Peptides against a protein of PDB entry 4Y8H. Designs and how they scored, part 3

Target 1, 222 residues: chain A of PDB entry 4Y8H
Amino acid sequence: TTIVGVKFNNGVVIAADTRSTQGPIVADKNCAKLHRISPKIWCAGAGTAADTEAVTQLIGSNIELHSLYTSREPRVVSALQMLKQHLFKYQGHIGAYLIVAGVDPTGSHLFSIHAHGSTDVGYYLSLGSGSLAAMAVLESHWKQDLTKEEAIKLASDAIQAGIWNDLGSGSNVDVCVMEIGKDAEYLRNYLTPNVREEKQKSYKFPRGTTAVLKESIVNICD

## One batch from the design tools (peptide; aimed at target 1 T1 R19)

Design b1_p24_4_s4 (made by RFdiffusion4, then SolubleMPNN; from b1_p24_4 with A1S E3A H16A)
Fold by OpenDDE base, seed 1:
Structure b1_p24_4_s4 (fold): chain B 222 residues (1-222), chain A 24 residues (1-24)
Amino acid sequence: as target 1 above (222 residues)
Amino acid sequence: SAAVAAAEAAAAAAAAAAAAAAAA
C-alpha cells in the first residue's frame, strides 16, 4: 500500500493506490483505501484491510453520534483522538495505519496514526509499504503555499512512485480533496495508468479450426 | 437449505478471514 496526504493553501488532499495483497498474491486490483469518517473528514488506510475499514466505520459512527449530540460539525482532532485511544487500547493488535485528513470549522488538518496509537502532524505524510517511494517524491517536490491542482498532482505523483516501485502497491490512484468551504471531492480512479491494452490477437478460434482426421464407431455390445 | 446457508456462512467467514488476511 501507498497512502499520502498533502496540505494546500485552502485544504487537504489524501491519495491511495488500489492494490490489495495476500502475501505474494494480488487479492484485489481496484480496492478502495479511502474511507469516509464524516462528509468532510476522510481517512486513508494501510495495514490489515479489514482492520482499517472496521476501525474507520466504528469511529465514523461514533463521530456522527457525537456531532448530533453536540449540534456541531465533526472535528478532525476528535476523530484523531478517538482513533488513537481505540488503537492504543488494543496495543497494536488492530493492524491499522491511517492518514486522517479533513476540513472543519477550525480549518484544514492532516494527521497520521500508527497501530499502537502514536500520532504525527505534517504538511505532507506517507504510510504503507510504498511510503519511502512516495516520500522521495514528496521531499523532492513539496513547497509551501501549494494550490489545489499542485497538491493533487504532488499526491498523485507520490502514489505513482509507490505503484511503480513497491510490490505491495499498484493499479490506480484514488484521490480525495477536502477544500475549506466546499464539499469533499472523492475522485475514485483519478488515474488508471495500468489499464490492460486490448490483446493484439484473439484466442477465440472459429468452430472447426481443428480438423477431425479420423472417426471410428465401435459397437460396445458383441 | 441448511446446507446452502452453512456454505454461504462458511463462504462469508472465509471471505471475512481472507479480508482480514489481506494487507492494504
Scores: peptide ipSAE 0.047, ipTM 0.427, DockQ to the pose 0.032; fails the geometry check
OpenDDE base, seeds 2, 3, 4, 5: peptide ipSAE 0.042, 0.037, 0.046, 0.041; ipTM 0.423, 0.403, 0.413, 0.415; seeds 2, 3, 4, 5 fail the geometry check

Design b1_p24_5 (made by RFdiffusion4)
Amino acid sequence: AAAAAAAAAAAAAAAAVAAMPELY
Pose (drawn by RFdiffusion4):
Structure b1_p24_5 (pose): chain A 222 residues (1-222), chain P 24 residues (1-24)
Amino acid sequence: as target 1 above (222 residues)
Amino acid sequence: XXXXXXXXXXXXXXXXVAAMPELY
């Protein structure tokens, strides 16, 4: 996995590739690694796939209940605190590596969370197997005072470095933009640079090619 | 014989892949 977060003028953008691996095999060519914790707090996850989805949904659920209890919009630091304390309690056995970003009444925020529970603050971040390819791009092209469009280009360029140069990353680029005072825009498959070429031949078989021993109608009714 | 050996090898490879954790 390659995942990034980049801050800009009036908010924060996060991006991720879409490859899932089981060993050297690509298990999923188009999985979503961008998760909604709350409407304006989004999460990019790398590591054990089920852990990143489960820990994100759990905290997302508790944040919703907390938002209702307090009659307040949720803050990113609350998701950060809840996630880090949960992951610390599990001593690294929940393999979730997260970039947490969002906007709230306090402003715009960008964080990363490692599986043992440490957290970091930054204007640009990258995690996952493709993080070095992405960081090399971020360290080359990031500057203070990015516009929204520049931040989106820098984030997807960082993801692309991971797609092309890291065997653990591939397929597409997902993006989510969280800008202050506006709805978060989730851009699923923002870039699709790895479309399979047209196959040379159709392998549709003549009907009856497969030998059958028996048939029967299956009762799915009551 | 060759078709049965190929089917056994494919089943073993699929089982080895299912035993691996899925990673993002």

Design b1_p24_5_s2 (made by RFdiffusion4, then SolubleMPNN; from b1_p24_5 with A3R A15E V17A M20L E22L)
Fold by OpenDDE base, seed 4:
Parts: sequence; structure tokens; C-alpha cells
Structure b1_p24_5_s2 (fold): chain B 222 residues (1-222), chain A 24 residues (1-24)
Amino acid sequence: as target 1 above (222 residues)
Amino acid sequence: AARAAAAAAAAAAAEAAAALPLLY
């Protein structure tokens, strides 16, 4: 997996690749790794797929209840705190590695969370097996005061570095843009750089192309 | 025997594949 987050002047973007794996097997070529915690708070997940989905859904539900109880829009720091306390309680046995981002009444936020419940803050972040490939792009091209378009490009270029260089990453780029004063823009398959070309040859043959050379029926019932 | 071996190999491959967590 390659997941990234990038802050820009008026918001935050997160992006992910779309490969899932089971050891050496590509299980899904086009899975979704971007999860909605709330309408304006999204998360990118790496690690155990089930744990990333389940923990984000659980915290998403509790954030909705908390929002209703407090009569306030959900805050990214509330989601961060709930996620980290939950993950810490399970001592890294919940294999969720998350980039949590969003916009709330306090502004735009970008955080990361590790399975043991540690949290980081930054203007750009990467996680997953492709994180070093992504970080090489981020460190090379990140600047302060990014525009929305520059941040989407930077995030997508960083995910592509994972797609090309990490075995655990592949296929497509998903993006979610969270801008202050706007709805979240979930861009499923924002880039599809791995569309397979048409096969030069068809290997569909008519029935009977492989001749039966010999047949023998053996009765095994006495 | 070949069908049983292919079914056992497919079952063992499916079981081995199912034993590995789905990773993102």
C-alpha cells in the first residue's frame, strides 16, 4: 500500500493506491483504501484491510454520535483521539495504519496514526509499504502554500511512485479532497495508469482444436 | 487420482491464500 496526505492553502488532500495483497497474490487490483469517517473527515488505510475498514467505521459511528451529542460538526482531532485510544488499547494487534485528514470549524488537519496508537502531524505524510517511494517524491516536490491543483498533483505523483516501485502497491490512484467551506470531493480512480492494452492475439480456439488422440474407459466398479 | 490431487492442491492453495491476511 501507498497512502499519502498533503495540506494545501485552503484544505487537505489524501490519496491511495488500489492494490490489495495476500502474500505474493494480488487479491484485488482496484480496492478502495479511502474511508469516510464523517462527511468532511476522510482516512486512508494501510495494513490489515479488515482492521482499517472496521476501525474507521467504528470511529465514524462514534463521531456521528459525539457530533449529535455536542451539537457540533465533527473535528479531525476528535477522530484522531478516538482512533489512537482505540488502537492503543489493542497494543498494535489491530493492524491499522491511517492517514486521517479533514476540514472542520477549526480549519484543515492532517495526521497519521500507527497501529500501536502513536500519532504524527505534518504538512505531508506517507504510510504503507510504498511510503518511502512516496516520501521521496514528497520531499523532492513539496513546498509551502500549495494550491489545490498542486497538492492533488503532488499526492498523485507520490502514489504513482508507490505504484511503480512498491510490490504492495499498484493499479490506480484514488483521491479525496477536503477544502474549507466545500464538500469533500471523493475522486475514485482519479488516475488509471495501468489499463492493460488490447492483447495482440486471441487464444480462443473453436471446440475440437485439441484433438483427442486416445480414449480408454476403465470400469472401476466390480 | 489426478482430480483428487488437483482438488487437494486447489484446496491447499485456497487454504494457504485464506491463511494470509488481506493487506492494503
Scores: peptide ipSAE 0.391, ipTM 0.732, DockQ to the pose 0.738; fails the geometry check
OpenDDE base, seeds 1, 2, 3, 5: peptide ipSAE 0.380, 0.379, 0.373, 0.378; ipTM 0.726, 0.725, 0.722, 0.724; seeds 1, 2, 3, 5 fail the geometry check

Design b1_p24_5_s3 (made by RFdiffusion4, then SolubleMPNN; from b1_p24_5, 17 letters changed)
Fold by OpenDDE base, seed 4:
Structure b1_p24_5_s3 (fold): chain B 222 residues (1-222), chain A 24 residues (1-24)
Amino acid sequence: as target 1 above (222 residues)
Amino acid sequence: KKKKEAEELKKKLEEAIAALPLLY
């Protein structure tokens, strides 16, 4: 996985690749790694797919209840606190590594969370097996006071670095933009740089194309 | 016996593959 978050002048963008793996197997070429905690609070997940999805759904549910009880829009720091306390309780056994971002009445926020419940703050962050490839791009091209368009470009370039260089990352770029005063913009398959070209040949051959040189029948029934 | 052994081996392999966590 490659996941990133980038703050810009009026909000925050998160992005992810779309590959899932089971050891050496590509399990899904176009999975969704961006999860909605609330309408304006989204996260990107790396690590165990089931844990990332389950923990974000659990906290999303609790955030909704909290919002209803308080009659207030959810805050990113509330989601962060709930996530970190939950993950810490399970001492890293919940294999969720999250970039949590959003907008709330206090502004735009970007955080990361590790499976043991530690949290970081930054203007740009990367996690997953492709995080170093992504961070190389981020460190090279990040500047203060990014526009929305510059931040989307930077985030998508960082994800592409993971797609091209990390075995655990691949296929497409998903993006979610959370701008102050707007609805969240979820851009599923914002980039699809791995569309396969048309096959030059059909590999459907008639029976008998491969000659049988010899045949032996082995009885394997006792 | 050999058929059972092959089926058991196949089952063990399927279980081992299924035990691999799905990772993002």
Scores: peptide ipSAE 0.382, ipTM 0.750, DockQ to the pose 0.623; fails the geometry check
OpenDDE base, seeds 1, 2, 3, 5: peptide ipSAE 0.376, 0.374, 0.371, 0.374; ipTM 0.740, 0.744, 0.738, 0.740; seeds 1, 2, 3, 5 fail the geometry check

Design b1_p24_5_s4 (made by RFdiffusion4, then SolubleMPNN; from b1_p24_5, 18 letters changed)
Fold by OpenDDE base, seed 4:
Structure b1_p24_5_s4 (fold): chain B 222 residues (1-222), chain A 24 residues (1-24)
Amino acid sequence: as target 1 above (222 residues)
Amino acid sequence: KEEEEKKRKEEEEKKAIAALPLLY
């Protein structure tokens, strides 16, 4: 996995690749690693897929209840605190590594969370097996006062570095843009740089190409 | 016997791979 977050002048962007793996197997070529915690708070997940999805759904539900109870829009720091405390309680056994970003009445925010419940803050962040490939791009091209378009480009270039150089990353780039005063813009498959060309060979063989060595009919109803 | 052991090892390896967590 390669996940990134980048702050810009009026908001925050997160991005992810779309590969899931099971050891040496590519399980899904186009999975979704961007999760909605609330309408204006999104996260990117790395690590155990089930844990990342389950923990973000749990905190998303609790954030909605908290928002209703307080009559306030959800805050990114509230989601961060709930995630941190939950992950710390389980001492890293919940294999979720998250970049949490959003906009709220206090502004735009970007954080990371590790499975043991540690948290970081920055203007740009990367996590996952492709994080070093992504960080090389971020460190080379990040500047203060990025525009929305510059931040989307930087984030997508950083994800592409993971796609091309990390075995755990691949296929497409998903993006979510959270700008102050706007709805979140979820850009599923913002880039699709790995479209497979048409196969030159048909793998439809004539009937009888494989010899039938033995046939047995089993009645399942007896 | 050797072919059955090879099939058993391949099935165990397939089960072991299938038991690996799905990772993002």
Scores: peptide ipSAE 0.399, ipTM 0.741, DockQ to the pose 0.789; fails the geometry check
OpenDDE base, seeds 1, 2, 3, 5: peptide ipSAE 0.375, 0.379, 0.374, 0.374; ipTM 0.731, 0.735, 0.729, 0.729; seeds 1, 2, 3, 5 fail the geometry check

Design b1_p24_6_s1 (made by RFdiffusion4, then SolubleMPNN; failed a check: the pose's geometry; its pose is not in this set)
Amino acid sequence: DEAAEAARAAAAAAAAAAARPILV

Design b1_p24_6_s2 (made by RFdiffusion4, then SolubleMPNN; failed a check: the pose's geometry; its pose is not in this set)
Amino acid sequence: SAAEEAERAAAAAAAAAAALPVLV

## One batch from the design tools (peptide; aimed at target 1 G47 T52)

Design b1_p25_2_s2 (made by RFdiffusion4, then SolubleMPNN; its pose is not in this set)
Fold by OpenDDE base, seed 1:
Structure b1_p25_2_s2 (fold): chain B 222 residues (1-222), chain A 25 residues (1-25)
Amino acid sequence: as target 1 above (222 residues)
Amino acid sequence: SAKLEEALRRREAVRAAEAAAAAAA
């Protein structure tokens, strides 16, 4: 897995690859690793796919209830705290490594969470087996005051570095853009760099194309 | 456990850093 987050001048972008693996086997070529916690708070997941999905759904449900009770839009820091406390309670037994990003009334936010409940803050982050490949691109090309378009490009280039250089990453690039004052823009399969080209020829031949060169009848009964 | 105490100290340090960053913003 390669997951990234990049802050830009008016929001945050997260991106992910779409390969799921079971050891050396590709289990799914086009899995979704971007999860919605709330309309404007999204999460990218690495580690155990079932754990990343389950924990983000659980916190998403609890954030929705909290939002209803408080009559307030959900905050990214509230989701971060709930995720952190849940993961810490299970002492790393929930194999979820998360990049949590979003927009709320306090602005745009980007965080990471590890399975033991530690958290980091940054302007750009990467996690997963492809994180070093992604970080090489991020460290080389990140600058202050990125535009939306520059941030989408940087995030997608970082995911492509994981796709090309990490065995655990592959297929497509998914993107989610969260801009202040707008709805979240989920771009499923934003890039599809591994589409197989059309086959140049068909191996379907007309019946009778294979000539009989020799025939022999062998009695197999004694 | 020593691991729990270390994790709690790291959590407090992160909270303090986040609070300081939020107060500086």
Scores: peptide ipSAE 0.000, ipTM 0.117, DockQ to the pose 0.026
OpenDDE base, seeds 2, 3, 4, 5: peptide ipSAE 0.000, 0.000, 0.000, 0.000; ipTM 0.150, 0.217, 0.145, 0.179

Design b1_p25_2_s4 (made by RFdiffusion4, then SolubleMPNN; its pose is not in this set)
Fold by OpenDDE base, seed 1:
Formats: structure tokens, C-alpha cells, sequence
Structure b1_p25_2_s4 (fold): chain B 222 residues (1-222), chain A 25 residues (1-25)
């Protein structure tokens, strides 16, 4: 898995690859690793797919109840705190490694969280088996005051670095853009760089295309 | 019911912690 988050001038973008693996085998070529916690708060998941899905759904449901109870738009820090407390309670037995990002009334936010409940903050983040390949792109090309388009490009280039260099990453790039004052833009299969090109030629030859040049009948019994 | 009450209690605790953090900032 390769997951990334990048802050830009007016929001945050997260991106993920779409390969699911079971040991050395590709289980799914087009899995969704971007999860909605709330309308404007999204999460990218690495680790155990079932755990990432289950924990993000649980926190999403609790954030909805929190929003109703407080009569407030949900905050990214609330989601982060709920995730942190939940993952810490289970002492890393929930194999969820998450990039949590979103927009709220306090601005745009980007965090990571590990299975033991440790959290990081940054302008750009990467997690998963492809994180080093992604980070090489992020460290090389990140700058202050990125535009939306520059951030989408940087995030997608970082995911592609994981796709090309990490065995655990592959297929497509999913993107979610969360801009202040707008709805979240979920771009499923934003890039599909591994679409198998149509075969330019048919390799189906008619029967009889291979001429029989010689026949020999050998009697094996006297 | 008990699971819902526990969820509501966690939600209230987070709301209180955020209010305290906002007051301390």
C-alpha cells in the first residue's frame, strides 16, 4: 500500500493506490483505500484492510453523533482523538495505519495515526509499504503554498512512485480533495496507469496456419 | 442500549475535552 496526504494553500488532498495483497499474491487490483469519516473528513488506510474499514466506520458513526450532540460541524482533531483513543485501547491489535485529513471551521488539517495510537502532523505525509518511494517524491517536489492542482499532481506522482517501486502497491490512483468552503471531491481511479493496452494484433491464427513440413510414422511394436 | 450509552458518553467526553482545549488555548 501507498497512501499520501498533501496540504495546499486552501485545503488538503489525500491519495492512495488500489492494490490489495495477501502475502505474495494480488487479491484485488482496484480496492478502495480512501474512507469517508464525515462529508469533509476522509481517511486513507494502510495495514489490515478489515481493521482500517471497521475503525473508520466506527469513528465516522461516532463523529456523526458528536456533530448532532454539539450542533457543530465535525472537526478533524475530534476524529483524530477518537481514533487515537480507540487504537490505544487495543494496544496495536487493530492493524490500522491511517492518514486522516479534512476541512472544518478551524481550517484544513492533515494527520497520521499508527496502530498503537501515536499521531503525527505535517504538510505532507506517507504511509504503507510504498511510503519511502512516495516520500522521495514528496521531499523532492514539495513546496510551500501549493495550489490545488499542484497538490493533486504531487500526491498522484507520490502514489505512482509507490506503484512503480513497491511490490505491495499497484494499479490505480484514487484521490480525495478537501478544499475549504467546498464539498469533498472524491476522484475514484483519478489515474489508471496500468490499463492493459488493447493488443494491436490478434495472435489467434486460423487452424492450418502452421504447415506440416514432415510426418513420420514410427512403429514402436514389432 | 448499553453500547449506545457508552458511545454517547464517549462523544460527550470528546466534546468536553475539546471545550477544555479551546478554553486553554
Amino acid sequence: as target 1 above (222 residues)
Amino acid sequence: SAALEERLARVAAVAAAEAAAAAAA
Scores: peptide ipSAE 0.000, ipTM 0.248, DockQ to the pose 0.017
OpenDDE base, seeds 2, 3, 4, 5: peptide ipSAE 0.000, 0.024, 0.000, 0.076; ipTM 0.188, 0.527, 0.262, 0.686; seeds 3, 5 fail the geometry check

Design b1_p25_4 (made by RFdiffusion4)
Amino acid sequence: AAAAAAAAAAAALREATMAAAAHGK
Pose (drawn by RFdiffusion4):
Structure b1_p25_4 (pose): chain A 222 residues (1-222), chain P 25 residues (1-25)
Amino acid sequence: as target 1 above (222 residues)
Amino acid sequence: XXXXXXXXXXXXLREATMXXXXHGK
């Protein structure tokens, strides 16, 4: 996995590749690694796939209940605190490595969370197996005072460095933009640079090619 | 024995995935 977060003028953008691996095998060519904790707080996850999804939904559920109880829009630091205290309690056995970003009444925020529970603050961040390829791009091209468009290009360029140079990353680029005073825009498959080429031949078989021993109608009714 | 070997292989894969993701900031 390659995941990034980049802050800009009036908000924050996060991006991720879409490859899932089981050893050297690509298990999923197009999985979403960008998760909604709340409408304006989004999360990119790397590490154990089920852990990142489960820990994100659990905190997302508790944030919703907390938002309703307090009659307030949720803050990113609450998601940060809840996630880090949960992951710390599990001593690194829940393998979730997260970049948490969003906008709230306090402003725009960008954080990263490692599985043992430590958190970091920054204007640009990258996690996952492709993080060094992405960081090399971020360290080369990031500047203070990025526009929204520049931040989106820098984030997807960082993801692309992971896609091309890291065997743990591939396929597509997902992006989510959280800008102050506006709805968060989730850009699923923002870039699709790895479209499979047309196959040389159709392998559709002549009907009857497969030998059959029996048939029967299956009762799915009541 | 076969079940124990499969569990051990799943645990090693999990650890390797976590180590790969423990990179960056």

Design b1_p25_4_s3 (made by RFdiffusion4, then SolubleMPNN; from b1_p25_4, 8 letters changed)
Fold by OpenDDE base, seed 5:
Structure b1_p25_4_s3 (fold): chain B 222 residues (1-222), chain A 25 residues (1-25)
Amino acid sequence: as target 1 above (222 residues)
Amino acid sequence: AAAAAAAAALAAQRAAVRAAASRGR
């Protein structure tokens, strides 16, 4: 997995690859790794896919209830704290590594969470097996005061570095853009750089390619 | 024709995801 987050002047972008793996096997070529916690708070997940989905849904439901109870828009720091406390309680046995990002009445936020419940803050972050490939791009091209378009490009280039160089990453780039004062823009398959061409050869041979040497019909009813 | 159909399916999927994200109000 390669997941990234990039903060820009008026919001935050997260991006992910779309490969799911089971050891050496590609289980899904086009899985979704971007999860909605709330309308304006999204998460990218690495580690155990079931744990990343289940924990983000659980916290998403609790954030909705908390928002209704407090009569306030959900805050990214509230989602961060709930995720952190939940993951810490399970001592890293919930295999969720998360980049949590969003916009709320306090501004734009970008955080990471590790399975043991540690949390980091940054203007750019990467997680997963492709994180070093992504971070090499981020460290080379990140600048202060990024535009929305520059941040989407940087995040997409960082995910592509994971797609091309990490065995655990592949297929497509998914993007979610959270800009202050706008609805979240979820860009499923923003880039599709691995569209497979049609196979030049068919493994379907004409009937009769293998000769029938003997046929016997046996009645099994006495 | 297959590349155009794949691009049209991707554009339709992007439009459907945008429409699903806008219906989550």
Scores: peptide ipSAE 0.028, ipTM 0.278, DockQ to the pose 0.019
OpenDDE base, seeds 1, 2, 3, 4: peptide ipSAE 0.000, 0.019, 0.015, 0.022; ipTM 0.221, 0.272, 0.271, 0.269

Design b1_p25_4_s4 (made by RFdiffusion4, then SolubleMPNN; from b1_p25_4 with A11E E15A T17V M18V A22S H23R)
Fold by OpenDDE base, seed 1:
Structure b1_p25_4_s4 (fold): chain B 222 residues (1-222), chain A 25 residues (1-25)
Amino acid sequence: as target 1 above (222 residues)
Amino acid sequence: AAAAAAAAAAEALRAAVVAAASRGK
């Protein structure tokens, strides 16, 4: 997995690859690794796919209840705190590595969370097996005061570095853009750089390709 | 047809996310 987050002038973008793996096997070529916690708070998940989905759904539900109870829009720091406390409680047994990002009444936020419940803050972040490949792009091309378009490009280029160089990453780039004063823009398959070309050959052999060397009919009824 | 269905599902998901965000006003 390669997941990234990048802050820009008026918001935050997160991006992910779409490969799911089971050891050396590609289980899914086009899985969704971007999860909605709330309308304006999204996360990208690396690690165990079931754990990333389950923990984000649980915290998403609890954030909705908390928002209703407080009569306030959900805050990214509230989601961060709930996630880290939950993950810490399970001592890293919940294999969720998350980039949590969003916009709220306090501004735009970008955080990472590790399975043991540690949290980081940054203007750009990467996690997953492709994180070093992504970080090489981020460190090379990140600047202050990114535009929305520059941040989407930087995030998508960083995910592509994971797609091309990490075995655990591949297929497509998903993007979610969270801009202050706008709705979240979920861009499923924003880039599809691995569309399979038409198969040049069929492995369907004509009937009779395997010669029958001997036939015997045995009656199995007495 | 599968690419059009995936694009329509992505657009329906975008519309559902926008509609869910608009109901929180």
Scores: peptide ipSAE 0.000, ipTM 0.243, DockQ to the pose 0.019
OpenDDE base, seeds 2, 3, 4, 5: peptide ipSAE 0.000, 0.000, 0.000, 0.000; ipTM 0.248, 0.267, 0.250, 0.259; seed 4 fails the geometry check

## One batch from the design tools (peptide; made by RFdiffusion4, then SolubleMPNN; aimed at target 1 G47; its pose is not in this set)

Design b1_p26_1_s1
Fold by OpenDDE base, seed 3:
Structure b1_p26_1_s1 (fold): chain B 222 residues (1-222), chain A 26 residues (1-26)
Amino acid sequence: as target 1 above (222 residues)
Amino acid sequence: PTVASEEELAALRERQAAELAALEAE
């Protein structure tokens, strides 16, 4: 799996591949790997899908209750702290990696949490089995003051690089956009296999990337 | 690609829960 987060000039984007593994078979399914914690706080999950879903549901419920009691919009850092505490408590038993992102009255935020409870902050992040390939794309093409559209494209391209690294074949990409002063936008199936092929041909990948080497495989899967 | 409504998001969560349950059964 591959998950990414990218900050842009007025918000944050997260994206995930929709691959699922059933036993020894890797299946291309529309599996949701983006999870809503609150209306403006979302996370992308890597690792054990069941663990990520269970954790995010629990934290989402707690944040909703807290918001109701305080009459305040939830903070991304509050979600981060609750997730971190929960994952740390069950260190080694929960195989969950998360990118947590959102907007709140203090601005836009992007964090990652590892299963052992460590956290990182950045303008762009990647996690999962394809994270190195995704990071290569992010490092090559990220710049300060990205537009919303540029950030969506960059996140999607990074996910695709991760997919190629792991399977050498296409999958769907889900995207969530959280912009300051707006409602969150969940873009289901932002890329389908057919759209992915076209996008891969148009994207200038870094020299020596796996995506260029596996162009022929894309043609077979379409 | 389309922006999902709250109803579509609810349906997505239900589908995801079913998919996860199926994966756990393996």
Scores: peptide ipSAE 0.006, ipTM 0.293, DockQ to the pose 0.047
OpenDDE base, seeds 1, 2, 4, 5: peptide ipSAE 0.009, 0.000, 0.008, 0.006; ipTM 0.324, 0.254, 0.350, 0.342; seeds 1, 4 fail the geometry check

Design b1_p26_4_s1
Fold by OpenDDE base, seed 2:
Structure b1_p26_4_s1 (fold): chain B 222 residues (1-222), chain A 26 residues (1-26)
Amino acid sequence: as target 1 above (222 residues)
Amino acid sequence: SMAAERARARETARRSAAAAARAAAA
């Protein structure tokens, strides 16, 4: 998995690859790794796919209830705290590594969470097996005061570095843009650099292409 | 086809984002 988050001048973008793996097997070529916690708070998940989905759904439900109870828009720091406390409770046995991002009444936020419940903050972040490939792009091209378009490009280029250089990453780039004062823009399959071309030839050969070397009819009934 | 599945995934994603936007506006 390669997941990234990048802050820009008026918001935050997260992006992910779409490969799911089971050891050496590609389980899904077009997995969704971007999860909605709330309308304006999204996360990208690395690690155990079931754990990333389940924990984000659980916190999403609790954030909705908390929002209703408090009559307030959900805050990214509230989601961060709930995720952190939940993951810490399970001492890293819930294999969720998350980049949590969003916009709320306090502004735009970008955090990471590790399975043991540690959290980081940054202007750009990467996680997953492709994180080093992504970070090489981020460190090379990140600047302050990114535009929305520059941040989407940077995030998508960083995910592509994972797609090309990490065995655990592949297929497509998904993007979610969370801009202050706008709805979240979920760009499923924003880039699709691994579209297979049409098969130039058929593996169907005419009957008789393979020579019969020997035929034997065995009567199995006495 | 992968293209049709991608188009459906994009439309589902757009609908999910739009449904989320509507739930936030209510």
Scores: peptide ipSAE 0.000, ipTM 0.243, DockQ to the pose 0.018
OpenDDE base, seeds 1, 3, 4, 5: peptide ipSAE 0.027, 0.000, 0.000, 0.000; ipTM 0.365, 0.237, 0.155, 0.241; seed 1 fails the geometry check

Design b1_p26_4_s4
Fold by OpenDDE base, seed 5:
Structure b1_p26_4_s4 (fold): chain B 222 residues (1-222), chain A 26 residues (1-26)
Amino acid sequence: as target 1 above (222 residues)
Amino acid sequence: SMAAERQRARETAERSAAAMAAAAAA
């Protein structure tokens, strides 16, 4: 897995790859690793896919109930605190590593959470097995006052670095853009870099160009 | 400082990568 977050001038972008693995097996080529906590608060998950989904759904449900009760838009720091407390309670038994990002009445926010409940803050973050490949791109190209378009490009380039350099990462790039004063833009399969062009099946080699050197029919007896 | 922010981002990425490697080895 490669997941990233990038702050820009008016919001935050998160992105993820779409490979799911079970040991040496690619279980899913198009796994969704971006999860909605609330309309304007999203997270990206690394680690155990079931744990990341279950934890984010639980916190999302509690945030929704709290928002309805208070008639207030949910805050990213509230989601962060709830996630932190939940993961800390389980002392790393829940294999969830999260980038949490969003916009709220206090502005745009970007955080990370480790499985044991430690939290960090930054202008750019990467997590997962491809995190170092992604970080190399982020460190090289991040600047203050990024535009939305520059931030989307930077995040997608960082995910692609994970896809190309990490065996645990692959397939497509998903993106979620959270801009202040706008609805969140979830861009499922924003990039599909590994879509092989349909092999032009028509290499019509002229008949007879390569002689069949040996044909062996092996009867496999049951 | 921006240097401190960059260092924290690196350390967070490194810890995550190490955790994923440990989980794959288990």
Scores: peptide ipSAE 0.494, ipTM 0.900, DockQ to the pose 0.793
OpenDDE base, seeds 1, 2, 3, 4: peptide ipSAE 0.472, 0.466, 0.481, 0.480; ipTM 0.891, 0.889, 0.894, 0.894

